# Peptides against a protein of PDB entry 5JXT, part 2

Target 1, 319 residues: chain A of PDB entry 5JXT
Amino acid sequence: SLLPKKEINVYIGMSEMQVKWYQKILEKDIDAVNGAGGKRESKTRLLNIVMQLRKCCNHPYLFEGAEPGPPYTTDEHLIYNAGKMVVLDKLLKRIQKQGSRVLIFSQMSRLLDILEDYCVFRGYKYCRIDGSTAHEDRIAAIDEYNKPGSDKFIFLLTTRAGGLGINLTTADIVILYDSDWNPQADLQAMDRAHRIGQTKQVVVYRFVTDNAIEEKVLERAAQKLRLDQLVIQQGRAQVAAKAAANKDELLSMIQHGAEKVFQTKGAFGTMAEKGSQLDDDDIDAILQAGETRTKELNARYEKLGIDDLQKFTSESAYE

## One batch from the design tools (peptide; made by RFdiffusion4, then SolubleMPNN)

Design b1_p8_2_s2 (from b1_p8_2, 5 letters changed)
Fold by OpenDDE base, seed 5:
Structure b1_p8_2_s2 (fold): chain B 319 residues (1-319), chain A 8 residues (1-8)
Amino acid sequence: as target 1 above (319 residues)
Amino acid sequence: GAAPRYLL
């Protein structure tokens, strides 16, 4: 029988470089961040801020002029300048030592380019597919990854390209490096490993930048997923899940953690204390804290009815 | 612009 998947949100502090870039993004459009534009503020402007903040949470080198150089060289700076890369680097070493194989999903093909450079730098054998991969090359990459005795450890996928109908049950670990706005896209990604033919316990690690916009992206995705489940269970087809965030929701998401980011001169959390010097005990502590916060997040939304889940609840984070 | 690809 297929074992239930274990899902853990991994809450990760920003590096010092991420904090500096996060501040610059907010400062560049401070009037919009403060809501001073009122009814005249463009929803497109707020969506652009959200996308830049999500890029910052993934890797600062997604911005022009962020990478140190010239010369531009692959080195440890690729890892230590992004909190998610520091945790990924330690976690992949553990996963490999356990004899597991891993799918890494992102929304951003340009982040997969950074992850390819990282795989080469660490000597990890990988496959890649994204939205630009030809059909024949996609089949060849899947077959190369799934073949008996494959030496390919990592599969790099965009969530949407990787979500489409493929079987990757030869992997038992899934890393969601970022989250889709549609929780169903992430579920479809997980179900590439968590499917008939899987023989191992599937574990899903969802990376979430702590004290940043990604916490609110996660909360909104969890709320939407619970609403979709209740609508299906109650047969209430008329409850169109509000497909797109309104201006006030986007503004609240942008403002989340912004004050603390402006007050911070260095990194956050374990990134401030240890940075790239994270050990196995620090990873265990991050995973245990993540498991606790994941249970609390799920328990919060399980108690809510359809009418409560239709309201954007910004306030629920302070209890 | 795209971030420079690392020269391997």
Scores: peptide ipSAE 0.084, ipTM 0.669, DockQ to the pose 0.117
Fold by OpenDDE base, seed 1:
Structure b1_p8_2_s2 (fold): chain B 319 residues (1-319), chain A 8 residues (1-8)
Amino acid sequence: as target 1 above (319 residues)
Amino acid sequence: GAAPRYLL
């Protein structure tokens, strides 16, 4: 029988470079971030800020002029300048030692380009599929990854490309490097490994930048997932879950952690204390804290009814 | 020279 998947949110501090770029993104549109635009503030402007903040949480090199150079080289700076890369680099070493194989999902094909360079730099053999990959090349990549005795350790996928019904049960670890606004897209990605033919315990690591917009993206996705479940259970198909955040919701999400980001000199959390010097004990502490916060998050939304789940609780930016 | 990763 298929074993239940274990899901763990991995809460990761920003690097110093990420904090600096996160501050710059907020400062560039400070009037919008402060809600000073009033009724005239464009929802599109707020969505653009959200997308830039999500890019920052993934990797600062997604911005023009962020990468050190010329010359542009692949080196340790690719890792230490992004908190998620520092944790990924340690976690992949552990996963490999365990004889596991890993799917890494992102919303951003340009992040997969960074992850390809990282794989080459670390000597990890990989496959890649994104939205631009031709159908024949997708089949070839899947077959190369799934073949008996495949030396391909990592599969890099965009969450959308991973949704296409493919079977990747030869992997037992799933890393969601970022989250979709639609929790069903992430579930469909997990179901590539967590499917009939899987013989191992599937473990899903969801990376979440701590004290940043990604916490609110995760909360909103958890809220939506619970709402979708209750709507199905109650036969209330007419409860159109508002698919898109309103302006006030987007503003609250942008403001979350912003004050602490502005007050921060350097990195956040374990990235401030250890940075690239994270050891195996630091990773165990991050995973344990993540498992606790994951249980707390799930327990919060399990108790809510449909009417409560339809209200976006704007916790203030100060709570 | 190698292009920066944001242009890839």
Scores: peptide ipSAE 0.126, ipTM 0.741, DockQ to the pose 0.215
Fold by OpenDDE base, seed 3:
Structure b1_p8_2_s2 (fold): chain B 319 residues (1-319), chain A 8 residues (1-8)
Amino acid sequence: as target 1 above (319 residues)
Amino acid sequence: GAAPRYLL
């Protein structure tokens, strides 16, 4: 029988560079962040801020003029300038030592470009699929990854391209480097490894930047998932889950953790204490804290009814 | 040299 998947949210502090870029994004649109635009502020402007903040949470080199150079080199700076890369770098070493194989999903193909450079720099053999990958090349990449005795350790995928019904049961670890607004897209990604033919315990690590917009993206996705489950169970197909965040929801998401980001000099949490010098005990502490917070998050939404889940609960960072 | 990894 297929074992239940284990899902763990991994809460990760921003690097010093991420904090500086997160501050710059907020400062550039400070009137919109403070809600000063009132009814005239466009939903499109708020969505653009959300996307820039999510890019910052993934990697600061997703911005023009962020990468140090010329010359542009692939070196340790690719890792230490992003909290998610610091944790990923330690976690992949552990996963490899265990004889596991890993799927890494992102919403951002340009983040996969950074992960390719990282894989080459660390000597990790990989496959890649995104939205631009031709059908024949997708088949070839899947077959190369799944072949008996494959030396491919990592599969890099965009969440939506990797969600397209493929079998990757030769991997037992899934890393969601970021989250989709639609929790079903992430579930479909996990189901590439967690499927008939899997012989190992599938473990899913969901990376979440702590004290940032990604916590609110995750909360919204968890609310939606629970709502979708309850609607299916109750046969209430007419409850159109408002799939898109409203303006006030987007504003609250942008404001979450913003005050503490403005007050912060340097990095956040374990990134401030250890930076790139995380050891195996620091990783175990991050994973254990993540497992606890994951249980608490799930328990919060399991107690809510349909009417409560239709209300977006916003805690502003300015309340 | 490599090109920057930023999104245009």
Scores: peptide ipSAE 0.077, ipTM 0.697, DockQ to the pose 0.192
Fold by OpenDDE base, seed 2:
Structure b1_p8_2_s2 (fold): chain B 319 residues (1-319), chain A 8 residues (1-8)
Amino acid sequence: as target 1 above (319 residues)
Amino acid sequence: GAAPRYLL
């Protein structure tokens, strides 16, 4: 029988460079961030701010002029300038040593380009597919990854491209480098490894930038998933339609952790304490804290009814 | 020279 997948949210502090870029994004649109635009602020502008903050949480080099150079080189700076890369770099070494194989999902094809450069720099053999990959090239990449005795350790996928019914049961680890607004997209990505033909325990690591927009993206996705489950169970089909964030929800998400980001000099959390010098004990502590917070997050939404889950989209804006 | 990794 297929073993239940283990899902662990991995809460990761921003690097010093990410904090500086996160501050710069907020400062550029400070009137919108403070809600001073009121009803006049476009939903599109708030969505753009959210997308810039999510880029920052993924990697600061997603912005023009962020990468140090000339000369432009692939080196340790590609890792230490992004908290997620620091944790990824340590986690992949452990996973490889265990004889596991990894699917890495992102919403951003440009983040996959960074991950390709990282794979080359570390000597990790990989496959890639995204939204632009031709059908024939997708089949070739899947076959190359799935072949018996494949030397490909990593598969890099955009969440949407990887969601398209493919079988990747030759991997047992899934890393969600970022989260989709639609929890079903991430579930569909996990189901590429967690499917008939899997022989191992599938483990899913969901990377979440701590004290940032990504916590609220995750919370909203978890709330929506629970609501969708309850609507199916109770036969209340009409409730599912309000899935798009309103302006006030987007504003609250942008404001989450913003004050603490403005007050912070340097990096956050374990990135402030250790930076790129994370050891095995630091990784174990991050994973243990993540497992605890994952259980707490799930327990928060499991107790809520349909009416509560519809209200909580408004009330979690005030804490 | 090597271009920035991500030209906008």
Scores: peptide ipSAE 0.092, ipTM 0.713, DockQ to the pose 0.198

Design b1_p8_2_s3 (from b1_p8_2, 5 letters changed)
Fold by OpenDDE base, seed 1:
Structure b1_p8_2_s3 (fold): chain B 319 residues (1-319), chain A 8 residues (1-8)
Amino acid sequence: as target 1 above (319 residues)
Amino acid sequence: GRKPRYLE
């Protein structure tokens, strides 16, 4: 029988560079962030801020003038300038040592480009598929990854490309580098490894930037998932979860952690204390704290009824 | 030389 998957939210502090860029994004639209725009502020403007903040949580090199250079190099700066990369770098070493194989999902193909550079820099053999990958090339990449004795350790996927019914049961670890606004897209991604033919315990690590917009993205996704489950159980097909975040909800998401970000000099949390010097004990502490917070988050939404869950709606701001 | 990653 297929073992139940283990899901752990991994809460990660921003690097110093991410904090500086997160501040810069908020400052650029400070009137919007403070709610001073009132009825004049477009929903589009708030969605753009949310997208920029999510890019910052993924990697600061997604912005013009963030990457050090010229010359532009592939070096340790690719890792230490993004909290998620620091944690990823330590986790991948541990996972490889355990004889596991990894699917890494992101919403952003440009983040996969950074992850390719990282894989080359660390000497990790990988496959890649995204939305632009031709059907034949997808089949070839999947077959290359799944073949007996494959030397491919990592599969890099956009969440949407991974949703296309493919079988990747030769991997037992799933890393969601970022989250979809639609929790069903992330579930479909996990189901590439967690399906018939899997022989190992599937573990899912969901990266979440702590004290930032991504905590609110996660909360909304968890709320929507619970609502979808209750609607199915109660046969109330008409409870279409309003897919769209309203302006006030988007503003609340943008404001989450913003004050603390403005007050912070340097990095956040474990990134402030250790930065790139994270050891195995620091990773174990992050994973343990993440497992606790994951249980608390799930327990919060399990107690809510349909009417309480309907008060908060999520829109997909995916480019 | 290599371009910055934001241009790739």
Scores: peptide ipSAE 0.528, ipTM 0.942, DockQ to the pose 0.214
Fold by OpenDDE base, seed 4:
Structure b1_p8_2_s3 (fold): chain B 319 residues (1-319), chain A 8 residues (1-8)
Amino acid sequence: as target 1 above (319 residues)
Amino acid sequence: GRKPRYLE
């Protein structure tokens, strides 16, 4: 029988470089961040800020002038300048030692380009599929990854490309490097490994930048998922969960952690304490804290009814 | 030389 999947949110602090770029993004549009634009502030401007903050949470080298150089190199700076890369690097070493194989999903093809450079730098054999991958090349990559005795350790996928009904049950670990706005897209990605033919316990690690925009993206996704489940269970017509965040929700998401980010002079959380020098005990502590916070997050939404979830703003989650 | 990754 297929074992239930284990899902763990992994809460990760920003690197010093990420904090600097996160501050710079907020400062560039400070009037919009403070809500001073009033009725004149466009939803499009707020969406652009959200997308820039999400890029920062993924990797600062997605911005002009963030990468050190010239010369531009592939070296340890690719890892230590992004909190998610520091955790990924230690986690992948553990996963490989366990004899597991891993799917890594992202919303951003440009992040997959960074992850390819990282895989080459660490000597990890990988496959890649994104939205631009030709149909024949997708089949070839899947077959190469799934073949008996495949030496491919990592499969890099965009969440949407990975959602296309493919079978990747030869992997037992799933890393969601970032989250989709639609929790169903992430579930469809997990279901590539968590399907009939899987023989191992599937473990899903969801990376979440702590005290930043991604925590609110996660909360909104969890709220939507619970609402979708309750609507299905009650046989009610799909209350079209407001697909797009309203202006006030976007503003609240942008403001979340902004004050603390402005007060921070260095890295955040465990990244401030240890930086790139995370050991196995630090990873165990991060995973344990993540498992606790994941249970707390789920328990918060399990108590809510449909009417509460429809009105439930990310602000009421902390009251 | 290699370009910065943001241009790729």
Scores: peptide ipSAE 0.522, ipTM 0.941, DockQ to the pose 0.212
Fold by OpenDDE base, seed 2:
Structure b1_p8_2_s3 (fold): chain B 319 residues (1-319), chain A 8 residues (1-8)
Amino acid sequence: as target 1 above (319 residues)
Amino acid sequence: GRKPRYLE
């Protein structure tokens, strides 16, 4: 029988460089961030801010002038300048030692380009599929990854490309490097490893930048997932889950953690204390804290009815 | 030399 998947949110602090770039993004549109734009603030402008903040949470080198150089190199700076890369680098070593194989999903093909450079730098053998990959090349990459005795450790995928109904049950670990606005897209990605033919316990690590926009993206996705489940269970087809965040929801998401980001000099959390020097105990602590917060998040939404789940409660952006 | 990753 297929074992239930274990899902753990991994809450990760920003690097010093991410904090600096996150501040710059907020400062560039400070009037919009403060809600001073009023009715004139376009939903498009807020969506653009959200997109830039999500890029920052993924890697600062997604921005012009962030990468140190010239000369431009592939070195340890690729890792220590992004909190998610620091955790990924430690986690992949553990996963490899356990004899596991891993799918890494992102919304951003440009992040997969960074992850390819990282794989080459660390000597990890990988496959890649994104939205631009031809159908024949997708089949070839899947077959190469799934072949008996494959030496490919990592499969890099965009979440959309992972949606194609492919079987990747030769992997037992899934890393969601970022989250989709639609929780069903992430579930579909997980289901590439968590499918008939899987013989191992599938573990899903969802990376979430702590004290940033990604926490609110995750909360909204969890709320939507629960709402979708209840609508199906209760036969209330008329409850159109609001597919897109409204302006006030987007503004609340942008404001989440913004004050603390502005006050921060340096990195966040464990990234401030240890930076790239995270040890195995630090990783265990992050995973344990993540498991606790994951249970709390799920428990919050499991208690809510349809009417409550339709309300995006902006808890005060200032707590 | 390598370009910055932003321009790739």
Scores: peptide ipSAE 0.480, ipTM 0.930, DockQ to the pose 0.218
Fold by OpenDDE base, seed 5:
Structure b1_p8_2_s3 (fold): chain B 319 residues (1-319), chain A 8 residues (1-8)
Amino acid sequence: as target 1 above (319 residues)
Amino acid sequence: GRKPRYLE
């Protein structure tokens, strides 16, 4: 029988460089962030801020002038300048030592380009599929990864390209480097490893930048998933959650953690304490804290009915 | 030399 998948949200502090770029993004549009634009502020402007903040949470080198150089190199700076890369780098060493194989999903093909450079730098053998990958090349990459005795450790995928019904049960670990706005896209990604033919316990690590917009992206995704489940169970198909966040929801998401980000000098959380020098005990602590917060998040939404789940609930209502 | 990753 297929074992239930274990899902753990991994809450990760921003690096010093990420904090500086996160501040810069907020400062550039400070009037919009403070809600001073009122009715004049376009939903498009808020969506653009959200996209830039999500890029910052993934890697600062997605911005012009963030990468150190010239000369531009592939070195340890690729890792220590992004909190998610620091955790990924330690986690992949553990995963490899355990004899596991890993799928890494992102919404951003440009992040996969950074992850390719990282794989080359660490000597990890990988496959890649994104939305631009030709059908024949996609089949070849899947077959190479799934081949008996394949030396390919990592599969890099965009969530949408990876969601298209493929079987990757030769991997037992899934890393969601970022989250889709549609929780069903992330489920479809997980179900590439968590399917008939899987022989191992599938573990899913969802990376979430702590004290940033990604916590609110996660909450919204969890809320929508619970709503979708209740709608299916109750046969109330008409209660489809509005697919797109409204203006006030987007503003609330942008404002989440913004004050603390402006007050912060240096990195956040474990990134401030240890930086790139995270050890195995630090990783265990991050995973344990993540498992606790994951249970708390799920327990919050399990108690809510359809009417409650139709309203955007920020955590600030329970403090 | 290599370009910054932003431009790649």
Scores: peptide ipSAE 0.522, ipTM 0.941, DockQ to the pose 0.215

Design b1_p8_2_s4 (from b1_p8_2, 3 letters changed)
Fold by OpenDDE base, seed 3:
Structure b1_p8_2_s4 (fold): chain B 319 residues (1-319), chain A 8 residues (1-8)
Amino acid sequence: as target 1 above (319 residues)
Amino acid sequence: SAAPRYLE
């Protein structure tokens, strides 16, 4: 029988470099961040800020002039300059020792390029599929990953490309390196491993940058998922959940944690205390804290009715 | 690498 999947949000502090770049992104558009544009502020400008902040949460080398060099090398700086990479590096070592195999999903193909360099640097054998991968190459990559005795440890996928009904039940671990605005896209990604033919307990780790835009992306996705479930259950198909965030919602998301980011000198949380020296006990503490916060998040949205879930309120996050 | 990972 297929075991229920275990889902854990992994809350990760920004590296010092991420804090510096997050500050620069906010400062560049400070008038928009402060809401000074009012009714004249374009939704497109706010969406662009959100996209830059999400890039920063993924990796600072997604920006021009961020990567240290010349010479431009693949080295430990690729890991320690991004909080998610520090946690990923330790987690993958544990996953490999357990004899598990892992799917890593991202929204950003350019992040997969960084993850390829990382895999080569650590000596991890991998497959890759993104939106640009030809149909024949997708089949070949899936077959190479799924073959009996495959030495491919990691499969790198864009969430959208991985959502296309493929079977990857030869993996038992799923890492969502970032979240989709549509929670169904992430569920479809998980369902590549969590499907008929899976023989292991599937565990899903969702990486979330703490005190940043990604917490609000996650909250919005959780709210939407619960709303979609209730609408289906109540037969109220006409309650088209407004799929797109409004300007005020986007502004609130951009402002989340911004003050603390401006006040921060260095890294955040465990990244400030340990940085790249994160050990197995630190990983266990992060996973335990993440499991608690995941239960709290789910319990919060499970209590809400349809009318409450239609109201995106920033204040609800602090009650 | 001769170039940074940031490709436009």
Scores: peptide ipSAE 0.357, ipTM 0.859, DockQ to the pose 0.233
Fold by OpenDDE base, seed 5:
Structure b1_p8_2_s4 (fold): chain B 319 residues (1-319), chain A 8 residues (1-8)
Amino acid sequence: as target 1 above (319 residues)
Amino acid sequence: SAAPRYLE
């Protein structure tokens, strides 16, 4: 029988470089961030800010002038300049040691390019599929990963390309490096490993940058998922979950943690204390804290009715 | 590399 999947949100502090770039993104559009543009502020401008903040949460080298150089090298700086890479690096070592195989999903093909460089740098054998991968190459990559005795440890996928009905039950670990705005896309990604033919406990690690835009993206995705479930259960097909965030919702998401980011000198949380020197106990503490916060997040939305779930309330984060 | 990763 297929065991239930275990999902854990892994809350990760920003590196010093991420904090610096997060500040620069907010400062560049400070009038929009403060809501000073009022009704004249374009929804497109706010969406662009959200996209830049999400890029920063993934890796600062997605921006011009962030990568150290010239010369541009592949070295430890690729890891320590992004909080998610620091946690990923330690977690992959543990996953490999336990004899597991891992799917890594991202929304950003350019983040997969960084992850390829990382895999080569660490000597991890991998496969890759994204939206540009030809059909034949996609089949070949899946077959190479799934073959008996495959030496491929990691499969790198864009969430949308990886969601397309493929079977990857030869992996038992799923890492969502970032989240889709549609929680169903992430579920479809998880279901590549968590399906008929899986023989192991599937564990899903969802990376979330703490005190940043991604925490609000996660909350909104959890709210939407619960609303979709209740609408199906109650037969209320007319409650189309307002698919697109309004301007006030986007502004609230951008403002989340912004004050603390502006006040911060250096890295956040465990990234400030340990940086790239995270040990196994630090990883266990991050995973345990993540498991607790995941239960609390789920419990918050389980108590809400359809009418409450239709309201984007920033206030429920402070109780 | 001669170029930063953001150009790839």
Scores: peptide ipSAE 0.386, ipTM 0.885, DockQ to the pose 0.239
Fold by OpenDDE base, seed 2:
Structure b1_p8_2_s4 (fold): chain B 319 residues (1-319), chain A 8 residues (1-8)
Amino acid sequence: as target 1 above (319 residues)
Amino acid sequence: SAAPRYLE
């Protein structure tokens, strides 16, 4: 029988470079971040800020002038300048030693480019699919990954490209490097490994930048998922449609952790304490803390009814 | 690379 998947949110501090770039993004649009734009601030502008903050949480080299150089090299700086890469680098070593195979999902094809460079740098054999991958190349990559005795350890996918009906049950680990605004897209990605034909316990690691926009993206996604489940269970189909973040929700999400980011000199959390020198005990502590916070997050939304879940989407509207 | 990754 297919075992239930184990999902763990992995809460990761920003590197020093990420903190600097996160500050710079907030400072550039400080009036919008402070809500000083009032009713005149466009939802589009706030969405753009959210997208820049999410890029920063993924990797600072997604910005002009962040990557050190010239010369531009692939080296340890690719890892230590992004908290998610530091944790990924340690986690992949452990997963490989366990004889597991990994699907890595992101919303950003440009992050997959960084992950390709990382895979080459570490000597990890991989496949890739994104939204630009031709249909024939997509089939070839899937077949190469799934073939008996495949030496491909990692499959790199954009969440949307990976969501399309494919079977990747030859992997047992799923890493969501970032989260979709639609929790169903992430579930569809997980279901590539967690499907009929899977023989192992599927484990899903969801990377979440701590004290940043991504915590609020995750909370909103969890709330929406619970609401969708309750609406289906209660037959109240009309409720599901209003799931797009309003302006005040976007503003609240942008403001989350911003004060602490401005006050911070250097890195956050375990990245401040250990930097790139995380050991196996540090990883175990991060995973254990993540498992606890995941249970707490789920328990928070499981207790809420439809009306409560709807209020939380509406109460961020200050009149 | 001859260029930073953001340009690729």
Scores: peptide ipSAE 0.375, ipTM 0.874, DockQ to the pose 0.242; fails the geometry check
Fold by OpenDDE base, seed 1:
Structure b1_p8_2_s4 (fold): chain B 319 residues (1-319), chain A 8 residues (1-8)
Amino acid sequence: as target 1 above (319 residues)
Amino acid sequence: SAAPRYLE
């Protein structure tokens, strides 16, 4: 029998550079962030802000003028300037020591470019597949990763490219570096490792930037997943899950944590206390806190009915 | 590199 997968949300503070860029993104569109645009505020503008904030949560070097240089070189700055990279760097070392192999998924091919340079810098052997990878090269990469005695530790994938029915059961760890707006895309990514032929306990680490837009992306994805499950169970196919956030939902998501971000001098949470000097005990604390918050999040949505799950609960952006 | 990296 296939063991149930263990899913853990890993809540990660922003680096100082991420906080600075997150502030800069909000300040650039401050009138929209404050809701001052009223009915005139375009949904497209709010969606763009959300996209930029998600980029910032992934890595600040996705923005022009963030990477130090020229010369542009791969060094420790590629890691310490992004909270997710700091945690990833420590977590991968632990995963490797355990004799595990790992799939890393992202929505952003440019983040995979960062992760590729990181893999080379740390000496991690890897495979890569994204949306631009030719069909033959995809097959070759999968076969190279899955071969008996493969020295490839990491597989880098875009979530969409990884969704194409491929088998990667030779990995037992899945890292979702970011989340899809559609929770089914992330499930399809996990199912590359968590399927028939898996012999190990699959563990899924979902990286979530704490006190930022990604918490609200996660909550909305969890809400949608529960709604989809209840619709299937009740045979109510007509409950069109409102696939697209409305303007007020997007605004609430943008505002979440924004005040605390503006008040913050330096980094957030454990990143403020230790930065790149995270030890194994700090990682254990982050994982334990994440496991607790994951259970709490799931328990919140499990109690809700279809009618409640169709309402976006605007929890106060200030709570 | 002489050129910026990772820009979309």
Scores: peptide ipSAE 0.533, ipTM 0.934, DockQ to the pose 0.221

